# Peptides against a protein of PDB entry 2ODG: the designs that were tried, part 74

Target 1, 89 residues: chain A of PDB entry 2ODG
Amino acid sequence: MTTSQKHRDFVAEPMGEKPVGSLAGIGEVLGKKLEERGFDKAYVVLGQFLVLKKDEDLFREWLKDTCGANAKQSRDCFGCLREWCDAFL

## One batch from the design tools (peptide; made by RFdiffusion4, then SolubleMPNN)

Design b2_p23_7_s1 (from b2_p23_7, 10 letters changed)
Fold by OpenDDE base, seed 5:
Structure b2_p23_7_s1 (fold): chain B 89 residues (1-89), chain A 23 residues (1-23)
Amino acid sequence: as target 1 above (89 residues)
Amino acid sequence: SVLLTPKELEELKEKELKELLEE
């Protein structure tokens, strides 16, 4: 299936200090909620993704519980991190 | 901690379920 330009932009380069809102599926609303919970950088969410051993169901449930992400948002975010890890980890 | 382990996430969900059932 097709991905967004935001997804492609994220997976194309090292993560560095990118804000949490740079992740696919994470817009302004979800980004602010994540920041309020201490997830201010994309690499912090990456950390959670890795702690959950890259498990899709666990990560997507965590994201839903943490910032209220819907199914599409959590799927986009998971896919973004999965593909980034495949490229750079 | 900012990050949750799988065990911590499971425990959190169990707590949420219990709280929901008590209402």
Scores: peptide ipSAE 0.060, ipTM 0.567, DockQ to the pose 0.130
Fold by OpenDDE base, seed 3:
Structure b2_p23_7_s1 (fold): chain B 89 residues (1-89), chain A 23 residues (1-23)
Amino acid sequence: as target 1 above (89 residues)
Amino acid sequence: SVLLTPKELEELKEKELKELLEE
């Protein structure tokens, strides 16, 4: 499926200290909710992704429960982290 | 803690399902 420019921008380089809102599928609203729950950096969400052993269903359900992400948002975020890991992990 | 293990997430989902079925 087609990816966004935001996705391409994220997967193209090391994550560093990028904010959680730099993840594809995570806009301002979801980003704020994630930050309130302690997920302030993209690498913290990466941590959750890895703890869940990169499982798509588990991660997307977690994201939905944590910040209210819809199906598209969770799919975009998962794909973003999956492809980033393929390149850099 | 900030992060949830797969088992912790499963437990939360089971609780949610049980609560839903009791309504």
Scores: peptide ipSAE 0.061, ipTM 0.569, DockQ to the pose 0.123
Fold by OpenDDE base, seed 4:
Structure b2_p23_7_s1 (fold): chain B 89 residues (1-89), chain A 23 residues (1-23)
Amino acid sequence: as target 1 above (89 residues)
Amino acid sequence: SVLLTPKELEELKEKELKELLEE
């Protein structure tokens, strides 16, 4: 599988205060839903990812339940965070 | 849901704090 430019942009640098919408797979619709649930920054979603011990199935299911992400969106978001952690954590 | 969102957690904390303050 291939990655998007959005993915490459995110994993290239520390995430700092980047908004949740900067995550691969998280568009405007999903971003707004995540923000409404308190996940306004990318690092808050990172926190959830880490609380779930980086488990792909648990994280992708959580993302689906929380904001309605489809399979591709949850895959892209998971891959984005996994690769970021491999580089910076 | 098994997992709490940050917003849900904040709402619970605020309710608990209000209840304590009203006692």
Scores: peptide ipSAE 0.059, ipTM 0.470, DockQ to the pose 0.544
Fold by OpenDDE base, seed 1:
Structure b2_p23_7_s1 (fold): chain B 89 residues (1-89), chain A 23 residues (1-23)
Amino acid sequence: as target 1 above (89 residues)
Amino acid sequence: SVLLTPKELEELKEKELKELLEE
């Protein structure tokens, strides 16, 4: 599958203090919902991703339950974090 | 905690399913 420019921009460099909305699949609506739940930075979502041991099904289900992400949004977000970890972790 | 462990997520799903089945 092809990736978005947003995905490519995220996986190309260290995460730093990037906001949660910088993650692929996370737009303004989902980003605001995540921020309300305490996930204001991309690295906090990374933390959840790692706590779930990088499991795709668990992470995507968590994301759906937490902010209402659909299948594409959760897939894009998962893929974004997976590739970032492959490059930098 | 803001973050959920796999065990905590499993427990949450079990509770959710139980509540649905009791309706």
Scores: peptide ipSAE 0.062, ipTM 0.566, DockQ to the pose 0.128

Design b2_p23_7_s2 (from b2_p23_7, 14 letters changed)
Fold by OpenDDE base, seed 5:
Structure b2_p23_7_s2 (fold): chain B 89 residues (1-89), chain A 23 residues (1-23)
Amino acid sequence: as target 1 above (89 residues)
Amino acid sequence: SVLKTPKELKEEEEKRKKEELER
């Protein structure tokens, strides 16, 4: 599978104050749910990703449980954060 | 905290699975 432009846009630069919805796999629906849970910025989700030691299964399950992400959405979001970390962390 | 540790997630998952089994 190829990555989306949204993924490429996110991993190409520092995260800064980007909203949670800027993460690949996170659309308006999931973004709203994440914001309601206190994840208003992408870096907050990054924090959770790091607390879970970058573990794919843990993170994707967390994302599913937290905002109802499906398999593709959780995979896209995980890949986005993983590749961002590879570049900047 | 809004963030969850791996242990917390495992505990929550176990709790959820138990509740589902009891339904």
Scores: peptide ipSAE 0.458, ipTM 0.824, DockQ to the pose 0.126
Fold by OpenDDE base, seed 1:
Structure b2_p23_7_s2 (fold): chain B 89 residues (1-89), chain A 23 residues (1-23)
Amino acid sequence: as target 1 above (89 residues)
Amino acid sequence: SVLKTPKELKEEEEKRKKEELER
């Protein structure tokens, strides 16, 4: 398996104020749904990821229930946050 | 709050199962 350029761009630098849509797997449709739920910044989704103790199944299920992410989208988003945390947390 | 704990996610799942059973 290979990662996207979007994934590589996200994990390469501090998160800062990046929008939720900068996360791998989060396109315009999912991004808008997340923003409507109060997840406007990538760091808010990071917060949820950390509250779930970095658990893949919990996070991916949460993402599915929250914005309707499919298996690939939730996998990409989880992998993006996991690798970012490995580098910066 | 906006964020959910593992416990809260479990409770929400149980609530959904209960509602489905009562239909």
Scores: peptide ipSAE 0.457, ipTM 0.820, DockQ to the pose 0.130
Fold by OpenDDE base, seed 2:
Structure b2_p23_7_s2 (fold): chain B 89 residues (1-89), chain A 23 residues (1-23)
Amino acid sequence: as target 1 above (89 residues)
Amino acid sequence: SVLKTPKELKEEEEKRKKEELER
């Protein structure tokens, strides 16, 4: 599988204060829904990812239920966080 | 809390499945 430039931009550097919309797979629509649920920063979603012990199925299902992410969006977001953690956690 | 534990998510999932089955 190839990654997007958005993915590469995210995993290449510390997360800092990046908005939730900086995550691969998270566009404006999903980002707004996540923000409404209190996930305004990428690191808050990272927190959820870590609480779920980096479990792909749990995280992707959570993302779907939380903001309506489709399979590709949830896969992209999961992969983004997984690779970021591999580099920086 | 904003975050959900694996246990909480599993419980919520089972609850949804049960409710759907009983519809």
Scores: peptide ipSAE 0.458, ipTM 0.824, DockQ to the pose 0.124
Fold by OpenDDE base, seed 3:
Structure b2_p23_7_s2 (fold): chain B 89 residues (1-89), chain A 23 residues (1-23)
Amino acid sequence: as target 1 above (89 residues)
Amino acid sequence: SVLKTPKELKEEEEKRKKEELER
């Protein structure tokens, strides 16, 4: 399977202060909902990902419950964070 | 806290399922 350019752009460099909307699978709608819940930066979502011990099912369920992400959006976001961690964590 | 632990998520899910069952 091929990845999106958004995914490639995110996993290629340190996360820094990137907004939550920089994560693959997180568009404007989901991004705003996450920001309203205190997840304004990508690294805050990374924090949740790590607290859940990088578990795919737990994270994807959390994302669905938190911002209404569908299966593709949660899969894209999880894959983005997993591959970023493989490279930089 | 903004972040949720695995235990907290499990408890929230169980609570939701219980409420759904009681409807």
Scores: peptide ipSAE 0.458, ipTM 0.822, DockQ to the pose 0.125

Design b2_p23_7_s3 (from b2_p23_7, 14 letters changed)
Fold by OpenDDE base, seed 4:
Structure b2_p23_7_s3 (fold): chain B 89 residues (1-89), chain A 23 residues (1-23)
Amino acid sequence: as target 1 above (89 residues)
Amino acid sequence: SVLKTPKEKEEEKKKKELEELLK
């Protein structure tokens, strides 16, 4: 499998104030649900990713439970954050 | 069922505890 352009755009630069919807795998529907739960910025989701010790299973389950992400969406989002961290942390 | 070492079982328990705290 190959990464999306959305993934490549996200991992190429500092996160800054990017909205949660900038994350790969997070479309408009999932983004709105995350925002309603207080996860309005990508860095808030990054925080959750780090608190969960970057564990793939824990993070993907959390994302599913929080906004209803399917397997592909959660995998794309996890991969996006993992690669961003590899580049910038 | 999956075979797990005692260390793996303990780590899984800790991960589940953390998950519950962060729900």
Scores: peptide ipSAE 0.013, ipTM 0.297, DockQ to the pose 0.034
Fold by OpenDDE base, seed 2:
Structure b2_p23_7_s3 (fold): chain B 89 residues (1-89), chain A 23 residues (1-23)
Amino acid sequence: as target 1 above (89 residues)
Amino acid sequence: SVLKTPKEKEEEKKKKELEELLK
């Protein structure tokens, strides 16, 4: 499948202080739930992604448990962070 | 559910293995 424009916008540059909602797969509803749990910035979710050793199954399950992300949302978010890391880490 | 890193899983495995050995 092709990536979204939101994905392309995120992976094209350093994430800096971008809000959690800038991640692909994270809309307003999921973003608000993540913010309520202390994940207000994209780099906080990146931190969790790295703590989980970039494991797709673990990260996607965490995202589902944390904010109720469905399969597509968690896949999009994982892919977004994976490609960002490939470019900038 | 509690999600664990590979390192955490290995440490828990070693802990349980030791506990069984000391019974």
Scores: peptide ipSAE 0.023, ipTM 0.345, DockQ to the pose 0.049
Fold by OpenDDE base, seed 5:
Structure b2_p23_7_s3 (fold): chain B 89 residues (1-89), chain A 23 residues (1-23)
Amino acid sequence: as target 1 above (89 residues)
Amino acid sequence: SVLKTPKEKEEEKKKKELEELLK
């Protein structure tokens, strides 16, 4: 499958203080919902990803339950974090 | 490069803090 430019931009460099909305699959709507739950930075979502031991099913289920992400959005976000971790962790 | 800018150091700090929190 192909990745978005947003995905490529995210995985290409350190995460730093990037907002949660910089994650692939996380648009304005999902981003706001995540921020309301305390996930204002991408690294906070990364934390959840790592707590779930990088498990795709668990993470995507969590993302769906937390902000209402659909299958594509959760897949994009998971892939984004997985590839970032492969590069930087 | 092994040399890091202040911005990169801060980014790494945040990353390490999270890693330690999750240990």
Scores: peptide ipSAE 0.012, ipTM 0.305, DockQ to the pose 0.031
Fold by OpenDDE base, seed 3:
Structure b2_p23_7_s3 (fold): chain B 89 residues (1-89), chain A 23 residues (1-23)
Amino acid sequence: as target 1 above (89 residues)
Amino acid sequence: SVLKTPKEKEEEKKKKELEELLK
């Protein structure tokens, strides 16, 4: 499956202060829900991804439970963070 | 634990509550 332009834009450069909504799979609705839970920046979600030891099942379930992400959204977000880590960690 | 999701924590809570009711 091909990646979105949003995915490519995110993994192409350092994360910096990018908002949570810049993550692939995180639209306006999910982004607002994440912000309400304290995940306002992409690097905060990255922190959760790393705490879960980059485990796909754990992370995707967490994302679903936290903001109601569906299977595609959680997959896109996981892939985005995994590939960013491959490039910059 | 740090690896438990909200769903897992809720399931564990319900399990503990059920166990207490059955004692």
Scores: peptide ipSAE 0.023, ipTM 0.395, DockQ to the pose 0.139

Design b2_p23_7_s4 (from b2_p23_7, 12 letters changed)
Fold by OpenDDE base, seed 2:
Structure b2_p23_7_s4 (fold): chain B 89 residues (1-89), chain A 23 residues (1-23)
Amino acid sequence: as target 1 above (89 residues)
Amino acid sequence: SVMLTPKELKELEEELKKLLEEL
């Protein structure tokens, strides 16, 4: 399937200090919920992604449980991190 | 441009792993 411009912008460059809301699938609502849980930076969510061994089901379930992400949002976020890792990790 | 090094990513992974184990 096609990706959003937000996805393409994220996977195109180093992550650095990008906020959690810069991740594809993570809008203002989900971003604020993640920040409230201590996930204020994209690299913190990346860490969780890696801890879960890049497992799609585990990560998407975690994201759902943590911030209420729906299927599309969790899919977009997972894909964003997967492709970023393919490029930079 | 600021980026995380592979070492920093590994350290972050380990820290989060420990936190998950405490839950």
Scores: peptide ipSAE 0.024, ipTM 0.494, DockQ to the pose 0.056
Fold by OpenDDE base, seed 3:
Structure b2_p23_7_s4 (fold): chain B 89 residues (1-89), chain A 23 residues (1-23)
Amino acid sequence: as target 1 above (89 residues)
Amino acid sequence: SVMLTPKELKELEEELKKLLEEL
């Protein structure tokens, strides 16, 4: 699948203090829900991604359960984090 | 831009791991 520009922008540089909404697949609605759960920064979601050992099914299920992400949103978010990790970890 | 240090990232991972284990 073709990635979005948002995805490309995210994986192109260090994550730093980027808000959770900077992740591909995470818009205003999902971002707000994640922030309410304590996931205010992209790196916090990255931490969860790593705790789940980069397992796609586990992460996407977690994201769905945590903020109501649909299949495309969770796919985009997972892919974004995976490729960021490939570049920077 | 600024990245988290490997140590900081590991600490975050461990913290989240503990939270996950409590669920």
Scores: peptide ipSAE 0.021, ipTM 0.496, DockQ to the pose 0.056
Fold by OpenDDE base, seed 1:
Structure b2_p23_7_s4 (fold): chain B 89 residues (1-89), chain A 23 residues (1-23)
Amino acid sequence: as target 1 above (89 residues)
Amino acid sequence: SVMLTPKELKELEEELKKLLEEL
């Protein structure tokens, strides 16, 4: 599998106050839905990722249920957070 | 760029866990 430039940009540096839309797989539509649910920052989604014990199936299902992410979008978002954690946590 | 501290991450995780339990 290959990654997007958006993925590479996200995992290359500390997360800080990056908006939720900075996550790979999260475009404008999904980002707005996540923001409406209170997930406005990437670190809030990171928190959910950690609460779910970094479990891929649980996280991807949560993302689908929360904002309507499809399989590719949830895969990209999960991979983005996993690789970020491998580098910085 | 600034990262969340381990303490901040723990606090965020606990808060999100509580929210999930309330659903």
Scores: peptide ipSAE 0.023, ipTM 0.488, DockQ to the pose 0.058
Fold by OpenDDE base, seed 4:
Structure b2_p23_7_s4 (fold): chain B 89 residues (1-89), chain A 23 residues (1-23)
Amino acid sequence: as target 1 above (89 residues)
Amino acid sequence: SVMLTPKELKELEEELKKLLEEL
């Protein structure tokens, strides 16, 4: 499987103050739900990713429970954060 | 765009852990 341009754009540069919606797999609907839960920035979701010790199953389950992400959305988001960390962290 | 430092990321991690344990 291939990655999206959105994924490539995210992993190519520092995260900074990017909104949560800049994460691959996070569209407008999921982004709004995450923002309502206090996850307004991509780096807050990154924090959760790190709290869960980069565990794929735990993170994807959390994302599903938190904003209703489906399997593809959670996979894309996880992969996005994993590759960003490999490049910058 | 400024990246978070490892120190800042650790602080965020600890803050999130505290929030999670309160739920």
Scores: peptide ipSAE 0.020, ipTM 0.490, DockQ to the pose 0.060

Design b2_p23_8_s1 (from b2_p23_8, 18 letters changed)
Fold by OpenDDE base, seed 1:
Structure b2_p23_8_s1 (fold): chain B 89 residues (1-89), chain A 23 residues (1-23)
Amino acid sequence: as target 1 above (89 residues)
Amino acid sequence: SEEKKKEILEELKKKAEELAKKK
């Protein structure tokens, strides 16, 4: 499947202090819910992704339970973090 | 094993949220 420009923009460079909403699949609605739970920066979600050992099912389930992400949103977010890690870790 | 996975997931969710809210 093709990726979004948002995905390509995120995986192209170090994420630094980018907000959580810069992650593919995370729009304003999900971003606000994540921020309310303390996940305001993309690197905080990256941290959870790594704690879950980069497991797709565990991460996507966590994202769904935490902010209500649907299947496409969780897939896009997972793919975004996976490819970023492939490039920079 | 699936129940164990769910247990681990819930523990990690709780800890991550708790830590994140402290900052």
Scores: peptide ipSAE 0.108, ipTM 0.664, DockQ to the pose 0.627
Fold by OpenDDE base, seed 5:
Structure b2_p23_8_s1 (fold): chain B 89 residues (1-89), chain A 23 residues (1-23)
Amino acid sequence: as target 1 above (89 residues)
Amino acid sequence: SEEKKKEILEELKKKAEELAKKK
């Protein structure tokens, strides 16, 4: 149930032009893979999250298929976007 | 259903990737 400082930093403010790697669960490896697929900014991944209607299973599966995220990475990323949306959408 | 979920996922994945690459 605990969150990382990276998560807390992301959900604390509007995401603006933050790179995709600023998302919790997205490190350098996953970030590069996402960027290669056109998902270079956090808001692009947010867009996919919203297109999938904030569905956890769909989003986490998409993230796994798109960049190879494992269960923890996809969970962290999903939680990061969910909480950001709760605060700012 | 799981089948329906899978269809939605694949369609949205493909569309999102195609559009993202163009920009």
Scores: peptide ipSAE 0.106, ipTM 0.669, DockQ to the pose 0.604
Fold by OpenDDE base, seed 3:
Structure b2_p23_8_s1 (fold): chain B 89 residues (1-89), chain A 23 residues (1-23)
Amino acid sequence: as target 1 above (89 residues)
Amino acid sequence: SEEKKKEILEELKKKAEELAKKK
């Protein structure tokens, strides 16, 4: 499978203070929902990803329950964080 | 087990959300 430019942009550098909407799979709709739940920065979602021990099923289910992400959106977001961690963690 | 994973997921989701809202 291929990745988006958004994915490549995110995994290429330290995430710093990037907003949650910078994560692959997280558009304006999902981003706003995440922000309303307190997940305003990408690093907050990263924290949840790590608390869930990088488990794909747990993370994708959490994302679905939290902001209504569909299968592609949760897959893209998971892949984005996984590859970022492989590079920087 | 699947039941244990389910329990952990619910607890972590709840805790993370409550903490995030306060910041």
Scores: peptide ipSAE 0.102, ipTM 0.661, DockQ to the pose 0.616
Fold by OpenDDE base, seed 4:
Structure b2_p23_8_s1 (fold): chain B 89 residues (1-89), chain A 23 residues (1-23)
Amino acid sequence: as target 1 above (89 residues)
Amino acid sequence: SEEKKKEILEELKKKAEELAKKK
């Protein structure tokens, strides 16, 4: 598989206060839904990723249930966080 | 098991969402 520029931009640096919409796979629609559920910053979603022990199936299912992410969106978001953690955590 | 995974997921989803909304 290939990655997007959005993915590469996110994994290249500490995420700091980046909004949830900065995550690969999270567009305007999903971002708004996540924000409504309290997940407004990328690091809040990172927190959930870590609480789920970086498990791909659990995280992708959570994302689907929380904001309606499809398979591609959840895969992109998971991959984004996984690679970010590999680089910085 | 898949059932256990589902239970864990539901618990964590609920807790995380409630905590996130407080901020």
Scores: peptide ipSAE 0.107, ipTM 0.668, DockQ to the pose 0.611

Design b2_p23_8_s2 (from b2_p23_8, 16 letters changed)
Fold by OpenDDE base, seed 5:
Structure b2_p23_8_s2 (fold): chain B 89 residues (1-89), chain A 23 residues (1-23)
Amino acid sequence: as target 1 above (89 residues)
Amino acid sequence: SEEEKKRILEELKKEAEKRAAAK
């Protein structure tokens, strides 16, 4: 599969204080929903990803339940965090 | 297991609700 420029930009550097909307697959709509649920920063979602021990199915299901992400959005977000962790964690 | 996954997701949902309530 191919990746977006948004994905490449995210995985290229430490995420720091980047907003949740910086994650691949998380656009304005999903970002706002996540922020309303207290997931305002990308690192908060990273925390959830790590609590789930990087399990793809659990994370993608969580994301769907939390903000209504579809299959592609959850795939893109998962892949973004997985590759970021491979590089920096 | 699927049952374990369900329990995990339910707990995460509760945590999310707490986070939202504190916002």
Scores: peptide ipSAE 0.211, ipTM 0.767, DockQ to the pose 0.839
Fold by OpenDDE base, seed 1:
Structure b2_p23_8_s2 (fold): chain B 89 residues (1-89), chain A 23 residues (1-23)
Amino acid sequence: as target 1 above (89 residues)
Amino acid sequence: SEEEKKRILEELKKEAEKRAAAK
């Protein structure tokens, strides 16, 4: 499947203190909703991804329930974190 | 199992609520 430039930019380097909105699939609307729920940094969402043992179905369902992400948004976010972990974790 | 999945998601919901309250 094709990826966005946003995805490529995120998986290319350590995420450090990048905001949650830097994750692929997380735009301004979803980013603000996540920030309101205490997920202001990309690494906080990474934490949830790891707690769920990188399970795609569980993570995507969690993201949907937490901020209202649709199927494409949750897929893009999951893929972004998976490929980042493959490179750096 | 579905019950286990539901339990995990409920715990994550509680964690999210705590994070929201602390913000």
Scores: peptide ipSAE 0.211, ipTM 0.764, DockQ to the pose 0.861
Fold by OpenDDE base, seed 2:
Structure b2_p23_8_s2 (fold): chain B 89 residues (1-89), chain A 23 residues (1-23)
Amino acid sequence: as target 1 above (89 residues)
Amino acid sequence: SEEEKKRILEELKKEAEKRAAAK
């Protein structure tokens, strides 16, 4: 499987204050739901990812439970954070 | 906001419990 340009753009640089919608797999609908729950910045979702010790199943389940992400959306988001951490953490 | 902080902490707590149960 290949990654999207959105994924590549995110993992290429420090995330700083990027909004949650900058994460691969997080579109307008999911982004709004995450923002309503207090997850407005990508780094807040990163925090959850790290608290879950980068566990794929737990993170993807959390994302589904939190904003209704489907399998592809949660996969893309997980992969985005995993590769960002590999580069910058 | 304080409400947003509360929501974040509650969600992290729930997931911490999930992580513990998965061990």
Scores: peptide ipSAE 0.131, ipTM 0.678, DockQ to the pose 0.054
Fold by OpenDDE base, seed 4:
Structure b2_p23_8_s2 (fold): chain B 89 residues (1-89), chain A 23 residues (1-23)
Amino acid sequence: as target 1 above (89 residues)
Amino acid sequence: SEEEKKRILEELKKEAEKRAAAK
């Protein structure tokens, strides 16, 4: 399946201090909810992804429970982090 | 194991609640 330009922009470079809203699938609504829960930076969500050992089902469930992400949003976010890790870890 | 993963997820949810409360 195709990816967004937002996805391609994120996986192309080290994420540094990028805000959580830079992640594919995370728009303004989900981003604000994540920030209110203390997940303000993309690397904090990356941390959750890694603690879950990159398990897709668990990560997507976590994201849904944490900010109300739908199936496409959680899929896009997971794919974004997976491909970033493939490139930089 | 799946059981271990489930426990990890549950603990992360609890930590998220603490993080939100501290903000």
Scores: peptide ipSAE 0.223, ipTM 0.771, DockQ to the pose 0.680

